# Ledger of designs, part 88: peptides against a protein of PDB entry 7BDX

Target 1, 212 residues: chain A of PDB entry 7BDX
Amino acid sequence: EMGAAACTLLWGVSSSEEVVKAILGGDKALKFFSITGQTMESFVKSLDGDVQELDSDESQFVFALAGIVTNVAAIACGREFLVNSSRVLLDTILQLLGDLKPGQCTKLKVLMLMSLYNVSINLKGLKYISESPGFIPLLWWLLSDPDAEVCLHVLRLVQSVVLEPEVFSKSASEFRSSLPLQRILAMSKSRNPRLQTAAQELLEDLRTLEHN

## One batch from the design tools (peptide; made by RFdiffusion4, then SolubleMPNN)

Design b2_p13_6_s4 (from b2_p13_6, 5 letters changed)
Fold by OpenDDE base, seed 4:
Structure b2_p13_6_s4 (fold): chain B 212 residues (1-212), chain C 212 residues (1-212), chain A 13 residues (1-13)
Amino acid sequence: as target 1 above (212 residues)
Amino acid sequence: as target 1 above (212 residues)
Amino acid sequence: SELAPGLRTSPYD
């Protein structure tokens, strides 16, 4: 309870760039982000196929942790910190996204995907995560999720890869051979306007890359 | 562990007025400060005369909570919030300061006393805490502590009472009859310069009030 | 851009 309340407040204030700078400027940041990964991993492992109540203190605590990571990654100094000093946390997030089933822990998946998207704004971060073992299969696994918000954030992360020639060129053959084109085409017809737009933009970007 | 790390970061960033405003502007603040009091109370009750290791995660967590309360009370909107919406927390802090023995939980006592001093900057806060049952005996109990930093913060809180005629007049007879003058005189000769100064200033203020 | 603002989240979203 108290930990979840404190962490939720920390999440709320982490929307400020100055708060992120203050978090990162202290000697506690490294320990915090190390334990964050372990805590998120422990939570996902404890699910045992049971749907943990989304309203549990434990769920709220883990959501707050993932929200803090996202907000840290939202700014340049936070991205640089994560990519330089908290790579284990990025590896953990990638692993946890693979371990979760379609429809499982939707809110957590969204927050983790948002954090990875934010990291992808940094070319060094995008390189790091895209060179992770199984990254492309993971994107397609996540894109199979029935949740539109999960799929939206997957498409954004895919777009970050496609829009960076240096990253895309390394993966282009695997990407083209495994691309769930029919799924993306279905999303471009979604009633969810954000998902529809993201899928259309990605399809346009992909078509441009096939003609070049 | 993770709760203590998150709460420690929240403590660190709570030194900013903008962070305090952000904490208080959210719907989570009331719950947070309610559970804060309960958590601090549970910790003090669990001491059972054993010196909890000052370096324990539990101790660090409770120190961070008391530090957050202090930093919230450091600004006008935070004082107003505590005095209006978190009086139970103020009552809990007063109780816990009475329950702790001399030399016990020094760092926690200091942080709690700093929070009460910060609340005392608000006349409404000073009125509220000074009208608490046993407030004057509590000040003298705390002034018996061997720790110079505890005694310093007691003297500052006593000074807030003495410098406010509306508060002092209500307690003046009890205050004068129970005043540990010899203890304060001994503190005015302390080798601790901050304690020495605070005791001298209080003695001067008291002498001024006896001549008026 | 390396300096571009990312996505922000809130417990109130």
Scores: peptide ipSAE 0.413, ipTM 0.866, DockQ to the pose 0.374
Fold by OpenDDE base, seed 3:
Structure b2_p13_6_s4 (fold): chain B 212 residues (1-212), chain C 212 residues (1-212), chain A 13 residues (1-13)
Amino acid sequence: as target 1 above (212 residues)
Amino acid sequence: as target 1 above (212 residues)
Amino acid sequence: SELAPGLRTSPYD
């Protein structure tokens, strides 16, 4: 209980840029982020056993951790810190996104995808995650999710890859050969306006790349 | 481990007034402070059994909690919050200060005494703690500590009572009859300059009150 | 831009 309460407060205040700078300016940041991935991994591994209540203190704690990582990655210095000093955490987030089935732990997936999207704003971060083993298959696995917010954040991450020629060129063949075009076309007709827009924009970007 | 790391970060950033305002402006503050006292109490109760290492994650977690309470109480709105919405936490801090023996958990005692001193800056807070059962005996119990920092923070809290006529008048007879004058006189000769000064100032304030 | 603000989250969202 207490850990979840403290971490929830830390999540709330991490929306401030100055708070993120204060966290990263201290000697405690490395310890925090090194343990974060392990805690998230332990939670995801426990889901196949005991049905963790979505409202459990453990769930809330892990959501707060993922929220903090997202808010750190929302800022340039936070992205730099994650990409330089917390790569194991990025690897863990990628792994956990693969381990979770479609429809499983939706809130956590959304937060983790938001963190990866924020990391992708940094070219070094985008390179790191896009060069990770199985990254493209992982995107398509995640895009099979029935949840519109999961799919939205996957499409944003895909768009970050597509819009960066230096990254896209390395995997363009695999990307084109495995692209779930029918799924993206279906999303462009979604009743969720944010998902609809993101799918339309991605389809336009993809068409532009096919003509270049 | 993870809880201690998160709480340590929250402690660090709670030195900012804006962070304290952000914590208190959310709906999560009440839950955090309600559990804080219970967590601190559980830790203190465990000390009579298994020797908790001072460097343990549990110790660090409880120190961070006490540090956060201190930093919240350092600000006017934080004092108001504690005195209005977290009285149980203040009661717990007073209890734990009584349960700890001289020389036991020095760092925690210092942090708790700092929080009570900060609360005493608010007249409503000072009234609340000074009207608590056994408050004056508790001050003398704490003043028997061999640690100079414990004694310093006790003297500061005593001074807050002495300097507030509306509070001091209610317990002036008990205070005068039980005052460990020889102990305070010994502290006025301390090699610790902060303790020496605080004891001298308190002796001057007490002399002023005897002449009025 | 690498300096662009990313997505933020809150426990109140």
Scores: peptide ipSAE 0.413, ipTM 0.866, DockQ to the pose 0.374
Fold by OpenDDE base, seed 2:
Structure b2_p13_6_s4 (fold): chain B 212 residues (1-212), chain C 212 residues (1-212), chain A 13 residues (1-13)
Amino acid sequence: as target 1 above (212 residues)
Amino acid sequence: as target 1 above (212 residues)
Amino acid sequence: SELAPGLRTSPYD
């Protein structure tokens, strides 16, 4: 309980850029983000055995950790820190996104995808995550999720790849050969306006790349 | 481990007034400070059985909690919050200061005494803690500690009482009859300059009150 | 832009 409460407060205050700078300026940041990855991994591994209540203190604690990582990645120095000093955490987040089944731990998936999207704003971050083994299959796996918010954040991450020619060119063949075009077209007709817009924008970006 | 790491980061960022305001402005502050008291109490109760290593994750977690309370009490709105909404936590801190033996958990004692000193800057806070049952005996119990830093913070808290006539008048008879004058005189000769100064200032304040 | 603010989250979202 107390750990989840403290971590939740830390998540809340991490919405401030100055708080993120203060977290990263201390000698404890490296240890914190290392243990964060381990804690998130332990939680996801525990889900296969016990019906962990999504409202548990453990779930809330892991959500707060993912929220902190997202808020750190929301600013330039936080992205730089993660990409330079916490690559293992990025690898862990990518792995956990693959391990979670469609519809499983939706809130955690969304937070992790938001953190990866934020990291993708940095070209070095985008290069790092897009060069991860199985990255393109992972995007399509995540796009099979029934949750519109998971799918929205996947489409945003796909857009980050598509909008960066230097990154897209490396995977363009695999991307084009495996692209779930029918799924994206279905999302462009979604009743969720945010998902609809993101799918439509991505379809326009893809058309532009086929004509160039 | 992870809880202690998160709480330690929260402690570090709570040195900012804006972070304290953000913590208190959320709907989670009341719950956090309630659980804080319970966690600190559980830790102190566990010490009578096991030699808890002072460097344990549990100790570090409780130190961080006491540090957060101190930093909240360091600002006016934080003092107002504690005195209005977290009186049980103040009562818990007073109780734990009584439960801890001389020389036991010195770092925790110092942090708790610093929090009470900060609360005492508010007249309503000073009234509340000084009207607590056994407050004057508690001050003298704490002043028996071999640690100079514990004694320093006790002398500061005694000075807060002495410098507020409306508070001092209520306990003046008990205070004068139980005052460990020889102990304070010994501290005024300490090799620790901070303790020496605090003891000398208090002796001067006490002399001024006897002549008025 | 690499300096652009990313998505922020809150425990209250």
Scores: peptide ipSAE 0.411, ipTM 0.866, DockQ to the pose 0.373
Fold by OpenDDE base, seed 5:
Structure b2_p13_6_s4 (fold): chain B 212 residues (1-212), chain C 212 residues (1-212), chain A 13 residues (1-13)
Amino acid sequence: as target 1 above (212 residues)
Amino acid sequence: as target 1 above (212 residues)
Amino acid sequence: SELAPGLRTSPYD
């Protein structure tokens, strides 16, 4: 209980850029983010295949950790810290996104995907995560999720790859051969306006790349 | 481990007034400070009579909690929050300061005494803690501590009482009858300049009150 | 842009 309450307060205040700078300016940041990955991994490994997110202190604690990582990655200096000093945490997030079944731990998936999207704002971060083994299969696995917000954040991450020619050129062949085009076309017809727009924009970006 | 790391980060950033305002502006603050008292009490109750502060995750966690309480009490809105909404936490701090033996958990005592001193900056806070049962005996018990910084913060809290006529008048008879004057006189001759000054100032304030 | 603000989250979202 107490750890989850403390971490939830830290999550709330971490939306401030100055708080992120203060977190990173202390000698405790490295230790914190190394333990964060292990804690998130332990939580996901403790989940049985049929367990959805329970409103537990453990779940709330892991959500707060993922929220803090996201809020750190929202700031330029935080992204630079993560890609320089916390690569193991990024690898853990990628792994955990692969380990979770479609529809399992949806809130955690959304938070982790938001953190990866934020990291992808830096070319260095985008290069790092996109060069990770199985990254493209992972995106398509995640895009099979029934949750519209999971799919939205996957589409945003795909767009970050497509809009960066230096990154996209390395994976363009694999991307074209595995693209779930019918799934993206179905999302462009969604009643969810955010998902509809993201799918439509991605389809326009892809059409532009096929003509170039 | 992870809870202690998160709480230590929160302690570090809580030195900012804006972070304290953000902590208190969220619906999570009440829950956090209610659990804080229970966690501190559980830690002190788990200590055997001969155990000093161990460099443990549990100790580090409780120090971070006491540090956060201190930093909240350092700010006017934080003091007002504690004296309005977290009186049980203040009562717990007073109790734990009484339960600890001289020389036991010195860092925790210092942090708790700093929090009480900060609360005493508000007349409402000073009234509340000074009207607590056994407050004057508690001050003299704490002043028997061999640690100079424990004694320094006790002297500061005694000075806060002495300098407020509205508070001091209520306890003046008990104060005069129980005052460890020889102990304070010995502290005024300390080689520790901070302790020496605090004891000397208090002796001057007391002499002024004996002539009025 | 390398300096662009990312997505933020809150325990109140």
Scores: peptide ipSAE 0.410, ipTM 0.865, DockQ to the pose 0.364

Design b2_p13_7_s1 (from b2_p13_7, 7 letters changed)
Fold by OpenDDE base, seed 1:
Structure b2_p13_7_s1 (fold): chain B 212 residues (1-212), chain C 212 residues (1-212), chain A 13 residues (1-13)
Amino acid sequence: as target 1 above (212 residues)
Amino acid sequence: as target 1 above (212 residues)
Amino acid sequence: SYEEKLEKKLKEE
């Protein structure tokens, strides 16, 4: 309980850039983000055995952890910190996104995907995550989720890859050969306007790349 | 471990007034400070049975909690919040200071005393804590601690009472009848310069009150 | 810049 309350407050205040800088400027940041990855991994590993109630204190704790990572990744110095000093955390997030089944832990998936999207704003971050083993198959696996918010954040992350020629060129062959085009086309017709727009924008970006 | 890391970061960033305002501006503050008191109480109650290592993750967690309270109390809106909305936490701190034996949990005592001193900067806070049952006996109990830092912060809290005529007048008879004058005089001759100064200043303030 | 293309930073509370 107390840990969840503290993490939740830390999540809220980490929306401030100055708070993110204060977190990272201390000697405690490395340890905190190391344990964050371990804690998130332990939580996900516990799900396969126990009906973890989505509203448990433990779930709220892990949501707050993922939220903190998202807010850190929203800041330039935070992205630089994650990419330079906390790569294991990024590797853990990618792993956990692969380990989670479609429809499982939707809120956590969304937060993790948001953190990766924010990391992808940094070219070094985008290079790091896109060069991860099985990254493209992972995107398509995640895009099979029935949840519109999960799919939305996957499409945004895919768009980050597509919009950077230096990154896309390295994976363009695999991307074109495995692209779930019919699924993305179906999403462009979604009743969810956010998902519809994201799918449409991605399709436009992909069409632009085929003509060049 | 993760809870201690999160609380420790929250403690560090709570040194900022804007962070304190952000913590208090949310709907989560009341719950956080309620659980803080309970967690601190649970920790102190566990000490009588287990050799709690002073450097345990649990100890660091509770130190961070007390540090957060101290930093909140350092800000005007934080004092107002504690005095108006978190009185149970103040009552808990006073109780725990009474429950702890001389020489026991020195660092926690110091942090709790610092929080009470910061609360005493607010006249409403000073009135509240000084009107607590057994407050004057508690001050003398705490002043029996062998630790110079504990004694220093007790003397500062005593000085806050003495320097406020509205508060001191209510307890002046009890204060004069129970004052450990010889102990304070001995502290004014301490080799610790901070303790020496605090004891000397308090003795000067007390002499000034006797002549009026 | 690449960052300018991705101005939509996501922050959570």
Scores: peptide ipSAE 0.034, ipTM 0.834, DockQ to the pose 0.290
Fold by OpenDDE base, seed 2:
Structure b2_p13_7_s1 (fold): chain B 212 residues (1-212), chain C 212 residues (1-212), chain A 13 residues (1-13)
Amino acid sequence: as target 1 above (212 residues)
Amino acid sequence: as target 1 above (212 residues)
Amino acid sequence: SYEEKLEKKLKEE
């Protein structure tokens, strides 16, 4: 209970850039983000057995942790910190996204995907994530999720790759050969306007790349 | 571990007034400070048995909680919040200060005393604390602590009472009859310059009150 | 810039 409450407050205040800088300026940041990854991993591993109530203190704690990571990654120095000093956390997030079944822990997946997207704003972050083994298959697997918000954030992450020639060129062959085009086309017809727009934009970006 | 890390970060960032305002501006603040009191109380109650390693994760967590309360109380809106909406926490802090033996949990006592001192900057806070049953005996009991920092913060708390005529007048008889004058005089000769100064100032304040 | 093509996303509670 107390841990969840404290972490939730920390999540809330981490929406401030100054708070993110304060978190990162301390000697505790490395340890915090290391334990964050471990805690998130432990939570995901625990899901294979008990139907953890989605509203459990543990769930709220993990959501707050993922939220903090997202807010840190929203800031330039936070992205730099994550990419330079907390790569294990990024690796953990990628792994957890691979471990969570479609429809499982949607809220957590969204937060993790948002964090990866924010990291992808930094070229170094995008490179790091995109060079992760199985990254492209992971994207397509995640894009199979029934949840529109999950799919939205996957599409945004894909777009981050597509919009960076230096990154896209390295994986372009694999990307083109495995692209779930029909799935993306279906999303471009979604009733969810955010998902629809994201899918349309990605399709436009992809078409532009085929002509270059 | 993770709870202590999160709470420690929250403590660190709570040194900012803007962070305190952000903490208090959320709907989570009341619950957080309620659980804070319970957590601190549970910790103190657990000390009667096991020699909790002073460096335990639990200890660090409780220290961070006490630190957060202190930082909240350092801000005007934080004092107002504590006095208006978290009185149970203040009651808990007063109780815990009565429950902790001399020399026991010095760091926690210092943090709790600092929080009470900060609350005492607000007249409403000072009134609330000083009207607590057994407050004056508690001050004198706490002033028996062998630790100079504990004694320093007790003296500062006493000074807050003495410097407020509206508060002091209500308890002046009890205060004068129970004042550990010899103890304070001994502190005014301390080799600790902070303790020495605080004791000297308090003695001067007391002399001034005797002439009025 | 690359960053100009992407939006930052802060996540509040």
Scores: peptide ipSAE 0.027, ipTM 0.824, DockQ to the pose 0.275
Fold by OpenDDE base, seed 4:
Structure b2_p13_7_s1 (fold): chain B 212 residues (1-212), chain C 212 residues (1-212), chain A 13 residues (1-13)
Amino acid sequence: as target 1 above (212 residues)
Amino acid sequence: as target 1 above (212 residues)
Amino acid sequence: SYEEKLEKKLKEE
């Protein structure tokens, strides 16, 4: 309980850029983010057994960790830190997104995807995650999720890849050949306005790339 | 480990007034400080058994908690919160300071005393702690500590009582009758310049009160 | 810049 409470407070205050700078300016940042990945991995591995109540202290703790990573990645120096000094954490997030089944740990998936999206704002971060083994299949796996918010954040991440020619060119063939176009088209008709808009924008971006 | 890492980061960032305001502005502050007291109490109670390595994750976690309380108490709204909404935590800190033997958990005692000193900056906080059962005996118990930093923070807390006539008048008889004058005089000759100065100032303040 | 294309940084509280 106490760990979850402290971590949740740290998550809340990490919305401040100054707090993120303070987190990173200390000598403990590397260790913290290293253990963060390990803790998240341990949690996800534990889910295949006991029905962990999603409202458990452990779940809340892991959500707070993922939230902290998101907030760190929301600022330029945080992205630089993650892509230079905490790549293992990014690898862990990618792995966990692959390990989770559709509909499983939706909140955690959303937070992890938000983190990856924020990392993708930095070209170096985008390159790193997009060059990760199985990245494109992972995107499509995640787009199969029944949750609209998961799908929204996947679409945003896909858009980040599509909008960067240097990144997109490396994977364009695989991307085009595996693109779940029917799924994205279905999302463009979603009742969720955010998902609908994101799918529409991505379809427009894809059309622009086909004509160039 | 992860809890200690998160709590330690929260401690570090809580040095900012804005972070303290953010901690207190959330709906989780009450629960956090309630559990903080319980966690500190559990730790201190566990010390009478197994020789907890002072460098344990648990020790570091509790030190970070005490540090957070100190930093919260360092600002006006934090003091107001503690004295209005988290009195049980203050009671716990006072109790734990009594339960700890001389030389035991020096770092924790220092942090707890720093917290109480910060609380004592607020007249309402000073009144609350000074009216606690056994407060004066507790001060003298703590002054028996071999650690100069413990003694320094005790002297500062004693000075806070002495400098406030409204508070001092209520306990002046007990205070004068139990004052470990020889101990304070010995501290005024300490090789530790901070302890020496604090003891000298307190002796001057006491002399001023005797002449009035 | 690439950052200009991705205006919406995500912060979660």
Scores: peptide ipSAE 0.033, ipTM 0.826, DockQ to the pose 0.289
Fold by OpenDDE base, seed 3:
Structure b2_p13_7_s1 (fold): chain B 212 residues (1-212), chain C 212 residues (1-212), chain A 13 residues (1-13)
Amino acid sequence: as target 1 above (212 residues)
Amino acid sequence: as target 1 above (212 residues)
Amino acid sequence: SYEEKLEKKLKEE
């Protein structure tokens, strides 16, 4: 309970760039982000057994942690910190996104995907995550999720890859050979306007790349 | 571990007035400060049995909580919040300060005393804590501590009472009858310059009150 | 652009 309350407050204040700088300017940041990955991993592993109530204090705690990572990654110095000093956390987030089944822990998946998207704003971050083993299969695994919000953030992450020629060129063969085009086309017809727009934009970007 | 890390970061950033305002502007503040008191109480109760290593994650967690309360109380809106909406936490801090033996949990006592001193800057806060049952005996109990830093913060809190005529007048009889004058005189001769100065100033203030 | 990506950043509160 207390940990969740403290972490929730830290999450809220981490929306400020000045707070992110203060978090990272301290000597405790490295330990915090290291334990964050371990805590998130432990939570995901616990889901294989006990149906953790989605509204549990533990769930709230892990959501707050993922929210903090997202907010840190939203700031330039935060992205630099994560990519330079917390790569293990990024590896853990990628792993956990792969370990979760479609429809499982939707809120956590969304937060983790948002964090990865923010990291992908940094070219070094985008390179790091896109060069991770199984990254492309992971994107398609996540895109199989029935949840529109998960799919939206996957499409945004895919778009970050597609919009960076240096990154896309390295994976273009695997990307083209495995692209779930029918799934993306189905999303472009979604009733969810955000998902629809994201899928349409990605399809336009992909068409542009096929002509170049 | 994770809770302590999160709480330590929250403590660090709570040194900012803007962060205190952000903490208090959310709907989670009441829950946080309620659980804070319970957590601190649980920690103090655990000391009667297992020698909690002073350097434990639990100790660090409770120190961070007390630090957050101190930083919140350092800001006008934070004092107002504590006095209006978290009186139970103030009662808990007063209780815990009474339950701790001389020399026991010095660091926690210092943080709690600092929080009460900051609350005492608000007249409403000073009235509330000084009208608490056993407040004057508590001051003298705390002043019996062998630690100079504990004694320093007790003297500062006593000075807050003495410097507020409206508060002092209500307790002046009990205060004068129980004043450990010899202890304060001994502190005015301390090798610790901060303690020496605080004791001298308090003695001067007391002399001024005896002549009025 | 890099700037356009920065505008598209996500924050959660």
Scores: peptide ipSAE 0.063, ipTM 0.840, DockQ to the pose 0.245

